# Ledger of designs, part 47: peptides against a protein of PDB entry 6RO1

Target 1, 216 residues: chain A of PDB entry 6RO1
Amino acid sequence: LGKEIEEYIHKPKYCLPFLQPGRLVKVKNEGDDFGWGVVVNFSKKSNVKPNSGELDPLYVVEVLLRCSKESLKNSATEAAKPAKPDEKGEMQVVPVLVHLLSAISSVRLYIPKDLRPVDNRQSVLKSIQEVQKRFPDGIPLLDPIDDMGIQDQGLKKVIQKVEAFEHRMYSHPLHNDPNLETVYTLCEKKAQIAIDIKSAKRELKKARTVLQMDEL

## One batch from the design tools (peptide; made by RFdiffusion4, then SolubleMPNN)

Design b2_p13_8_s4 (from b2_p13_8, 5 letters changed)
Fold by OpenDDE base, seed 5:
Structure b2_p13_8_s4 (fold): chain B 216 residues (1-216), chain A 13 residues (1-13)
Amino acid sequence: as target 1 above (216 residues)
Amino acid sequence: MVFKKGLIEIRVE
């Protein structure tokens, strides 16, 4: 069901309006999970389909991603690889095809205007990590219907199935399915995150006064 | 999958 949702949200017709600089996005490429990165910009590239000659525009988003240092040393021809969990890595601006975006966050960060200095790029990693600390149950996602305005009936059906499943899981707490506990823990964490985000949004809306940004 | 409504702008210094 998650993958089915991804198939909608990564479509340019839906996601492009939300790919502003500073938007948090997840990037996955053929087994390489880069995790959360930050949008820098996007561009439309003209692509000609080899067989039809039809123009099929490719959308490329430049994303600040945590990359392995080894991948950076390897020749300009090799694709960047994600940093290992225990590796510090280095934040790099990586051109990513839009369909490789697996998730889009409701969070938008302020990013340095000049990302050429390594320190400026690494500061963005600190910002991502701070956001992750604020959202221990996961960085909040854009609602594909309410936030992104996707009206596709297929997506609505998928969302309804997810909601019905979650509701049934919550309504039948006593089924000791060990898989249910893991899913419940994840769902409770996610629900708690949603509450914490709502609270944090309220606090941020209240804290749009100057002072609270200084402690971060 | 928990979706949050609204945009959150966070300035991290």
Scores: peptide ipSAE 0.061, ipTM 0.739, DockQ to the pose 0.466; fails the geometry check
Fold by OpenDDE base, seed 3:
Structure b2_p13_8_s4 (fold): chain B 216 residues (1-216), chain A 13 residues (1-13)
Amino acid sequence: as target 1 above (216 residues)
Amino acid sequence: MVFKKGLIEIRVE
């Protein structure tokens, strides 16, 4: 279900308006998980489908990502690779196809105007890390409906299924537990707490949507 | 379709 939501979010029709400079995004390409990076710019490229000759526009977003040192050495010959968890890595501007964005944050950072100096790029990594510290439960995501304005009925159905599934997760113990009433009460309390946490996270997201460099 | 060097590789079927 999470993957199904992702398939809507990463469509250019929905995500392009939110790919402003400084927007936090996650980049994942098959086995390569770059984690959180920062949007620098995006562009539309003309592409022609090789088999049909039909015009198929490609959307490329330049994202500042933490890359392995090996990627720097082989940048001319190989695609960028994510830094290993135990590696410091280096922040590099990487052109990414928009459909490789696995998540889009409500958080937008102020970034240096000149990203040519390594120190300026590395400062952005420090900012990302500070944001992560401020959001221990994870960097807040754009709401597909409320923030992104997606009106697709298919997405709404997926979200409804997710919500129903979450509700059922709290009620599932009730089917096999002899103490049904006690379990039910605990499940209701847990469900209410989960709703309250979700609400609190939404408010925190709104309050911290834009972060200045001096605040990081 | 394999995109040219410098872009993150995408398999286009």
Scores: peptide ipSAE 0.022, ipTM 0.546, DockQ to the pose 0.020; fails the geometry check
Fold by OpenDDE base, seed 4:
Structure b2_p13_8_s4 (fold): chain B 216 residues (1-216), chain A 13 residues (1-13)
Amino acid sequence: as target 1 above (216 residues)
Amino acid sequence: MVFKKGLIEIRVE
């Protein structure tokens, strides 16, 4: 279900407006989990669909990611690899396709304008780590409905299922409750109502609320 | 899965 949500979030039509410099994003590529990185910029590249000849633009996001130093030595020929758990690693600007974004945070960091110096790049890692300390339960994610404005009914159904499932998991006393199915259904209904309310509020509130956290 | 409402800007000195 989480992966199904990702399939919506990483679509350019939804995520591009949120890929501003400093946005925290999570990058995953074929088993390589880079963890949280920071968006530097994105670009639209012209692409032609091989079968139809239609224009199918590719979106590339430059993301500052913690990479293995070993992989960087071979960066001319090989894709960057994530830093090992025991490795400090090095922050590098890596071009990634938008569909490789597994998560987008509501957090946006200030980043140095000049990322050429290693120290400037490493300072961003310290900033990410500080954010992680502030959010021990995990870096906050953009709400796909409230923040990203996704109106797809398929996504709403997925979210509803996730919420219902989570409620069931945390309700240990209900594991042996013969009414578990009823509770599940009620949770689904509640989730749907919550989504509808959020959607209505979003329509009323066109302005994004920006919370500025105090400088560290 | 907990989604955070709103956008948060953090400046780290």
Scores: peptide ipSAE 0.053, ipTM 0.742, DockQ to the pose 0.542
Fold by OpenDDE base, seed 2:
Structure b2_p13_8_s4 (fold): chain B 216 residues (1-216), chain A 13 residues (1-13)
Amino acid sequence: as target 1 above (216 residues)
Amino acid sequence: MVFKKGLIEIRVE
């Protein structure tokens, strides 16, 4: 069901309005999970379908991702690879096809204007890590209906199924299903995320108020 | 799946 939702959110017609600089996105390419990165910009590329000759525009988003240093040595010819779990890695701006976005966050970061210096790129990693600390249950996702405005009935049905499944998991006294602990943990995480979002929104409102006060 | 309502802009120093 999560994958089915992903199939909607990564469609350009839905996600492009939310791919502003600083937007947190999760990138996955087959076996390569880059985790959370930050949108730098996006571009539309002209593409011609090989068989039909029809114009099929490709949307490429430049995402600042934590990459393996080994992959960067050959960056001119080889695709970037995610940093290994035990590797520090290096933040690099990577061109990513929009359909490789597995998640889009409601969080948007302030990023340095110049990302050429390594230190500026690494500062963004620190920012991502700080966001992750603020959201221990996971970085908050855009609501595909309420935030992204997707009106597709298929998506609504998928979400209804997810909600019904979650509700059944919570309503059924299946005390002994080991999968329930995982779901309860996910739901506690969801509830905690909702609380953390409320707190973060309050802090952000305060921070904006403080920034407005400093500009006054 | 946890969806958050609203856009959050965070400045991390």
Scores: peptide ipSAE 0.098, ipTM 0.770, DockQ to the pose 0.481; fails the geometry check

## One batch from the design tools (peptide; made by RFdiffusion4, then SolubleMPNN)

Design b2_p14_1_s1 (from b2_p14_1, 7 letters changed)
Fold by OpenDDE base, seed 5:
Structure b2_p14_1_s1 (fold): chain B 216 residues (1-216), chain A 14 residues (1-14)
Amino acid sequence: as target 1 above (216 residues)
Amino acid sequence: MIDPEKYTIYVPAP
């Protein structure tokens, strides 16, 4: 279900407006999970499909990512690799195809104007780590419907399934009540509680934003 | 209209 949501979010038509400098994004490439990085900029590249002559624009986002130092030595020929768990790594600006964005955060960082100095890039890692400390349950995501304005019915159905699943997990300890209210009333209650959970997550996000503003 | 600033949380540099 999470992957199904990703298939919508990473589409350029939905995500490009949110790829402002400083936006936190999660990058995954096959088996390589870079985790959270920061958008620096994006560009549209003209791509011509060699067999059809069809213009298929490639969107490339430059993302500041924590990379392994070993991958940087080989950067002339090899794709950047994520830092190992035990490695400090180094923050590098990596060109990333937009479809490799697995998540987009509500968080934007102020980034240094000059990212050429290593210290300036590493300062952004400290900012990401601070955000992660402030959000122990995970960095807050943009809502694909309410924030990103995705109207796709397929996505809405996926989200409803996720919300209904989350609701089941939270309701399991409370309702030992054997009253078989109709499957429909349970679905409506599940939808309402999903809305309430979503609302609560939004209020928590706002509250954390205020707390961050007061503590900063 | 999509508002790309909606619910954006700004965090200063450390």
Scores: peptide ipSAE 0.298, ipTM 0.875, DockQ to the pose 0.607
Fold by OpenDDE base, seed 1:
Structure b2_p14_1_s1 (fold): chain B 216 residues (1-216), chain A 14 residues (1-14)
Amino acid sequence: as target 1 above (216 residues)
Amino acid sequence: MIDPEKYTIYVPAP
């Protein structure tokens, strides 16, 4: 369901108005999860579809991402790789195809005007970390319908399914079912019976051992 | 009309 929502929000027709400098975005490229980064700018690239000859513009967003230091040494030949969880990494401006955006936040950061100095790039990481501390349940997302204005009926159906699923999970009969007290009481009774059986078996074994010693 | 700033939260630099 989350992936189905991503298929809408990463479309240029919906997300481009929200790709302003400082916007928090989540970037994922196949197996590489970069996590949260910050939009620096975007550009439209002319592309021609090889099969139809039709102009299919590619949109590239420059995103400040936390990259592994190893990938930066090979940046002339290899794509940037995400920093390992235990690695400090380095913030780098990475060109990303817009369809690789997995999430778009309602949050925008003030970013340094000059991102050439490493210290200026690393200051943005501190800002991201501060936002994450302020939102322990997760960085707030743009609502695809209310904020992004997506009118697609397919998306509305996906959202309805998510809401129904979440409601079913949170309304789990196990929290508000008056039978939960009965089920818990039955589980506790079963656990207590199992303890009592184990205790009774231990006492019976002790009693038999005492009886065997009196016959010895 | 979509307002891309209406629900934007601005966070200052540290």
Scores: peptide ipSAE 0.232, ipTM 0.841, DockQ to the pose 0.639
Fold by OpenDDE base, seed 3:
Structure b2_p14_1_s1 (fold): chain B 216 residues (1-216), chain A 14 residues (1-14)
Amino acid sequence: as target 1 above (216 residues)
Amino acid sequence: MIDPEKYTIYVPAP
């Protein structure tokens, strides 16, 4: 179900409006999980499909990601790799295909204008870590329907299935499987996060409404 | 109409 939602949100037609500089995004490439990074910019590239002559546009987003130091030595020929859990790593601007975005946050960071200095890139990592501390249950996500405006009936059905599954899980504990307690705790945390996101969004909407009232 | 800023949380740099 989470993967099915991901298949909608990573589509350029839905996510591109939200890929502004400073947007927190989660990047995953096959086995390589980079975790949370920060959007720097995006570009449109043309891909020529060999069989149709049709130019299918590929979108590349430049994302500031925590990379392994080893991958930086080979950066001329090899793709960047995520920092190991025990490694400090280094923040690098990595070109990422938009379909490799596994999540998009409601959070945007103010980023340094010049990301050439290592210290400026490393300051962004400190900002990500501070956001993670402020959101212990997870960094808040954009709602695919309410925030991203995805009207796809397939997505609505997926979300309804998730909600119905969560509701059934909470209302009828089907099995005393100890693995369910972990899933319950994750679903409760996710539900609480969704409430906290809705509350934080309401507060931000109120704060923006107040700021707009002070500008009138 | 999609507003990409409507639900954005801004966090200052430390």
Scores: peptide ipSAE 0.178, ipTM 0.816, DockQ to the pose 0.597
Fold by OpenDDE base, seed 2:
Structure b2_p14_1_s1 (fold): chain B 216 residues (1-216), chain A 14 residues (1-14)
Amino acid sequence: as target 1 above (216 residues)
Amino acid sequence: MIDPEKYTIYVPAP
């Protein structure tokens, strides 16, 4: 169900309006989870479908990601890799295909105009870490229906299934089916994310008012 | 009309 929602969110027709500079996005490429990064810009690339010869545009988003220093040394020949948990890593602007965006946050950061200096890139990591600290239950996501305006009936059905599953999960004493626990941990994380989006939207409406009040 | 700014939270630089 989480992956099914992702399949809608990462579609260019839905996500491109939200890929403004400073937007927090989560990047995952196969087994490589980069976690949260920051959008720098995006570009449309011409692509030719190999079988039809039709032009299929590829969308590439430049995302500031925490990368392993090892991958950066080989960056001329190798794809960037996420920093290991025990590694400091380095913030690097990485070109990412838009379909590799696993999440899009409601949060936008102010980013330095010049990201060439390492210190400027590393300052953005401090900002991400501060946001993560402010949102211990997770960085707030854009709502695919309310925020992103996705009207797809398939997505609505997926969300209804999630909500119905969550409702059943909360309303029925769980029979100890061990296969349910794995699905439950994913659904609880998602339900908690949805509740946390609603609470975080309320707290951020308050925090935005507080930040505006401190500037007055 | 989708407003990509309506639900945006701005966090200042540290």
Scores: peptide ipSAE 0.230, ipTM 0.842, DockQ to the pose 0.632

Design b2_p14_1_s2 (from b2_p14_1, 6 letters changed)
Fold by OpenDDE base, seed 1:
Parts: structure tokens; sequence; C-alpha cells
Structure b2_p14_1_s2 (fold): chain B 216 residues (1-216), chain A 14 residues (1-14)
């Protein structure tokens, strides 16, 4: 269901208005999860579809991402890789195709005007970490319907399924089923009866051992 | 009309 929502939000017709400088976005490229980065700018590139000759514009967003230092040394020949969990990494401006955006936050950061100095780029990482600290349940997302204005009936059906699933999950049969208090009380009574049977068997065994000692 | 700033939370630099 989350992936089905991603298929809508990463479409240029919906997300481009929200790709302002400082917008928090999550970037994922195949198996590489870069996590949360910050939009620097975006550009429209003219592209021609190889099979139809039709103009298919490519949208590239420059995103400040936490990259591995190893991938940066090879940056002349290789795509940037995400920083390892145990690595400090380095914040780099990476050109990303818009369809690789897996999430868009309601949060925008103020960013330094000059991102050429490493210290200015690393200051943005501190801001991301502070936002993550303020939102322990996760960085807030733009609502695809209410915030992004997506009117697609397919998306509305996906959201309804998510809401129905969340409602069923939070309507934990444990909290609102009046029969669960009866099932718990029955399970507790059964556990207590099992303890009482075990104690009664121990007392009966003690009584029998005392009776056997009085017959000896 | 979509307002791309209506629900935006701004966070200052550290």
Amino acid sequence: as target 1 above (216 residues)
Amino acid sequence: MIDPEKYTIYVPLP
C-alpha cells in the first residue's frame, strides 16, 4: 500500500510544486536507501523517447544526500552510494530523477546559500537530525490528497484501504471486544485453576508423606 | 488550487 502511494506522489505533475529549495525528501534508488535529504533545486531536461520520437521531459532534482566517502572518491565514474549506518558520511548534492523520490515531507529547512563548503553541507545534516529528533514517530509527510491535491480515484481507493487497515489494527480486537475481557478472565481463571491444581497436588503429596512417616 | 506552502513547516538553520 505504501508503494502504491509512492507511484502517485513521485509523478512530476503532482510533486513538482512541492520541490522547493529546503524541502525534505526521501530518496531511494533500487536497493540504495539514502534516507532523508534536502531539495536544492530542480531542472527540466528535454528528452526524446527512443521508440516514438515523442518529447518526454525528464525532471532532475538536485538533492543534498548523505553519501559514503568511498563513493565520492569514485564520483567521476560511479553513482553516489548512501552512507553506511556506522559511517559519518558526507552530505553531497546529487542529481536525482524525480521518480526516485519515495516520500515528500511537509518540512522545509532553511539552507545555506553556498553549499560548496563541506561545513555548510554538514550543517544541513544537523538540521535533518534535529527534525528527526523532534518527530520520533517519523518526519511528517505531505498528505497526497489534502496537501498535494491529487484527485486520482486510484489513489483514493489506496488511501481508503490504508485507513481501513489502520482502523482494524488500532481497533485491536483486544481493546474494544467486550468478549475479550471475558476471554482474558477465562484464561486467567484457567491459569489460576492450573496453579490451584498444582498446589493441591503438592499439599496432597505432603499430607501423604506425613501420613507415611506416622505409619513408620 | 494547490498551495505548496499552506502546510509547510519551516525549520531554521542550527
Scores: peptide ipSAE 0.216, ipTM 0.851, DockQ to the pose 0.630
Fold by OpenDDE base, seed 2:
Structure b2_p14_1_s2 (fold): chain B 216 residues (1-216), chain A 14 residues (1-14)
Amino acid sequence: as target 1 above (216 residues)
Amino acid sequence: MIDPEKYTIYVPLP
């Protein structure tokens, strides 16, 4: 169910308006989870489908990601790898295909104008860590319907299933199916994403009110 | 109309 929402939100027609500089995004590439990064820019690349000759535009987003130092040494020839858990890593601008975005936050960071210096890139990591401290339940996500304006009936059905499943999880603990644990961890992550969207909408409304109150 | 800024929180540099 989380993956089914991702299949909508990572579509260029929905996510591109929200890929502004400073937008927090999660990047996952196969087994490599980079966690939260920051959008720097995006570009449209012309791609020709080899079998149809049709122009299939590729959308590439440059994202500041915490990368392993090992992958950076080979960055001319090898794909960037996420920093190991015990590694400090280094923030790097990594070109990412838009479909590798697993989440889009309502949060945008101010970013340094020049990201060539290591210190400027590492300052962005400090900002991400500060945001994570402010949101202990998780960084707030854009609502795919209310915030991103996705009107797709398939997505609405997925969201309704999530909400109905959340409601059923709270009303009937179906304790006994081990295949439910994987669906439950995905649905708890999605339920937690929907609760986190709803609580984060409340916290966002409060935090906007608090940030507006601290600016008053 | 989609407003990409409507639900944005801005966080300053540290």
Scores: peptide ipSAE 0.201, ipTM 0.850, DockQ to the pose 0.647
Fold by OpenDDE base, seed 4:
Structure b2_p14_1_s2 (fold): chain B 216 residues (1-216), chain A 14 residues (1-14)
Amino acid sequence: as target 1 above (216 residues)
Amino acid sequence: MIDPEKYTIYVPLP
């Protein structure tokens, strides 16, 4: 279900408006999880589909990612690798295909104008770590429907399934009552309460972030 | 119309 949501949010038609400089994004390339990085810029590359001759534009986002120092030695020829758990790593600007974005945050950082100095890139890592401390329950995500405006019926069905699944997990103790309809209405109310709790937690996280920003 | 800024939380540099 999470992966199914990712398949929508990483589509250029939905995510590009939100890929402003400083936007927090998660990058995952197959087995390589870079975690949270910061958008620097994006570019459109012309690509031709080999089988149809149709122009399929590729979007490449430049993301500040925590990379292994070992991978940086080979950065001219090899893809950057995420920093090892015990490694400090180094923040690098990595060109990433937009479909490798696994999450997009509501958080946008101010970034240094010049990211060529290592210290400026490492300062952004400190900012990410500070945001992570401020959000112990995880960095806030853009809502695909409410924030990103995705109207796709497939996504709405996925979200409904997530809500129904979350509801079934919480309703498992109630399976002794034969009235399925009352369970569905309680399910809808509890799903609505879970949505309202998620929205209230988002508003509280937003309010807490604004309050913590006013304390800076 | 989607507003990319409407739900954005800006965090200053430390």
Scores: peptide ipSAE 0.239, ipTM 0.861, DockQ to the pose 0.647
Fold by OpenDDE base, seed 3:
Structure b2_p14_1_s2 (fold): chain B 216 residues (1-216), chain A 14 residues (1-14)
Amino acid sequence: as target 1 above (216 residues)
Amino acid sequence: MIDPEKYTIYVPLP
């Protein structure tokens, strides 16, 4: 279910407006989890698939990622690798295909104008770590419907299934009401209430985060 | 119209 949501979010049609410089994004490439990085820039690349005759535009986003120092020594020939958990690593600007974005945050950092100096890149890592400390339950995500404006009925059905599953996991077995339709309408009303609670908690978390940022 | 700034939390440099 989480992966099914990712398939909508990483579509250029939906995510490109949110890939502004400083946007927090999560990057995964096959077995490599880079975790949270920061968008620097994006570019449109025309890839002509020789067999489809259609110009399928590929989008590449430049993301500041925490890379292993070992991978950087070979960076002329080898793809960047994520830093090991116990490694300090080094922040590098890595070109990433947009479909490798596994999450997009509501958080946007101010970034240094010049990212050529190592110290400027490492300052961005300190900002990410500070955001992670402020959000102990995890960095806040953009809502695909409310924030990103995705109107796809397939996504709405996936979200409804996730919310109904979460509700079933958190609902103690209160009422064996035998009528499936009444359970569906009550699950829809409770899912709507859960959406409204989640939106209200998110608005409260945003307001609290803004207030906590004004105290610094 | 989608406003990509409406739901953005800005964090200053350290």
Scores: peptide ipSAE 0.201, ipTM 0.846, DockQ to the pose 0.648

Design b2_p14_1_s3 (from b2_p14_1, 7 letters changed)
Fold by OpenDDE base, seed 4:
Structure b2_p14_1_s3 (fold): chain B 216 residues (1-216), chain A 14 residues (1-14)
Amino acid sequence: as target 1 above (216 residues)
Amino acid sequence: MIDPEKFTIYVPAP
């Protein structure tokens, strides 16, 4: 279900407006989880589909990612690898295909104008770590519907399934009560309360972030 | 109309 949501979010038609410099994004390439990185820029590359001759534009986002120092030394491996948990790693600007974005945050960082110096790139890692400390429940995500404006009925069905699944996980098996309608109305109220709690948590997180910004 | 900034949280550099 999470992967199904990701399939909508990483579509260029939805995510490109949110890929501004400083936007926090999560990058995953197959088995390699880079975690949270920062958008530097994006570019459109002309690509021709080999079978149809149709122009299929590829979108590449340059993302500051925490990479292993070993992967940087092995110039023969075209692909940067994520830093190991026990490794300090190094922040590098990595070109990433837009479909490899697994999440997009509501958070944007101010980034140095010159990212050529290692110290400037490593300062961005400190900023990410500070954001992670400010958001102990996880870095806030853009809502695909409310924030990103995705109107796709397939996504709405996925979200409804997630909400229904979460409700079923927290509902003890009400094995025996035939009043399914009251459960649906309670599910809608609980979903609305969950939306209201999510909204209130977003507003509280925004307010806390603003308050912590005023204390800096 | 989608506003890409409406729900954006800006965090200053340390």
Scores: peptide ipSAE 0.417, ipTM 0.899, DockQ to the pose 0.640
Fold by OpenDDE base, seed 1:
Structure b2_p14_1_s3 (fold): chain B 216 residues (1-216), chain A 14 residues (1-14)
Amino acid sequence: as target 1 above (216 residues)
Amino acid sequence: MIDPEKFTIYVPAP
């Protein structure tokens, strides 16, 4: 369901108005998850379909992404790779096709005017990390209907399915049974009482054994 | 009319 929503939001006709400089976007390229990056700019490229001669415009967005330092050494010919989880990485401006945007945030950062200095690029990473700390449940997304204005009936059906699923998950008796907390608390109390009875019986047995030794 | 700024949260640079 999340992937089905993604297929709508990454369409240029919907997302381009929201690709302003500083917009937080999530970038995925095949197996490479770059996570959250920041839009720098976008451009329209003329593309000609080889079989039809039809103009199929490609949209390329330049996104400031956290890249592995290894991928940057060969950057003249190799595609940038995401930084490893244990790697600091380096923020680089990477051209990506707009359809590689997996999410668009409601958050927009103020970015440095000059992104040529490494320190300016790395300051943006600090800003992303601060946003992530402020949103522990995840960086807020643009709503595809309410915020992005997507009127596609296919998307509306997907969202209705998500909402119905969420409603069923939250309405499931196992989550809303106030008796489960009561039953858990009663089970924990019963377990604790059983431990306390077992400890008291052990102490009583020790005391009886000591009394029997004093009578001997 | 789509307003790309209406639901935008601006975060200053550190």
Scores: peptide ipSAE 0.224, ipTM 0.832, DockQ to the pose 0.609
Fold by OpenDDE base, seed 2:
Structure b2_p14_1_s3 (fold): chain B 216 residues (1-216), chain A 14 residues (1-14)
Amino acid sequence: as target 1 above (216 residues)
Amino acid sequence: MIDPEKFTIYVPAP
């Protein structure tokens, strides 16, 4: 279900307006989890579909990511790798295909204008770490419906399923009432309650974040 | 109209 949501949010149609400089994003490439990085810029690349000859534009986002120092030495030939948990790593601007964005935060950082100096890049890591400390339950995400304006009914159904699943996990198993229809209507009502709880939690999280940021 | 700034939280540089 989380992956199904990801399939919507990483679509250029939806995410590009939110890929402003300083936007926090999560990057995953196959087995490589870079965690949270910061958008520097994005570009549209021309791509030709091999089978149709049709132009299929690729979107590349430059993301400041914590990379292993080993991968950087070989960066002329090898893809950047995430820093190991025990490694210091180094912040590098990595070109990332937009579909590799696993999450988009509501948070934007002020970033240095010049990211060529290592110290400027590492200052951004300190900012990410500070944001992570302020959000122990995880960095706030853009809401795909409310924030990103995704109107897709498939996404709404996925969200409803996630919320119904979350609600079922947190609600004691109400008796197996064999009436599937009552379960669907209860799932819809529970999904609406879960939406309302999620919205309220998000508003509280936003309010708390604003308050914590105004105290700085 | 989608406002990409409306729900943005800005964090100052350290």
Scores: peptide ipSAE 0.327, ipTM 0.885, DockQ to the pose 0.630; fails the geometry check
Fold by OpenDDE base, seed 3:
Structure b2_p14_1_s3 (fold): chain B 216 residues (1-216), chain A 14 residues (1-14)
Amino acid sequence: as target 1 above (216 residues)
Amino acid sequence: MIDPEKFTIYVPAP
């Protein structure tokens, strides 16, 4: 179900408007989980499919990601690798295909204008870590329907199934499996976080509306 | 109409 939602949000037609500089995004490439990074910019590339004559546009987003220092030595020929959990790593601007975005946050950071100095890139990592501390239950996501405006009936059905599954899971504990309790606690936290995020977003919207009213 | 700034949380750099 989560993966089915990802198949909608990573589509360029839905996510491109939200890939502004400073946007927090999660990057995953097969077995390589980079975790949370920060959008720098995006570009459109043309891919010529040799057999169709149709130009399918590929979109590449440049994302500041925590990379392994070992992968940087081979960066001329090999794709960047995520930093190991025990590694400090180094923040690098990595070109990422848009379909590799597994999540898009409602959070947008102010980033340094010049990302050439390593210290400026590493300061962004400190900002990500500070955001993670402020959101212990997870970095807030854009809502695919309410925030991203996805009207796809397939997505609505997936979300309804998730909500109905979560509701059934909470209302009828089918199995006292201790592993289910951990999933329940995570899902309750996630649901409460989603409510708190919706509340915080409403307050921020109200605060912006008030700030806009004070500027009038 | 999609508003890409709607519900965006801005966090200052430290």
Scores: peptide ipSAE 0.305, ipTM 0.860, DockQ to the pose 0.583

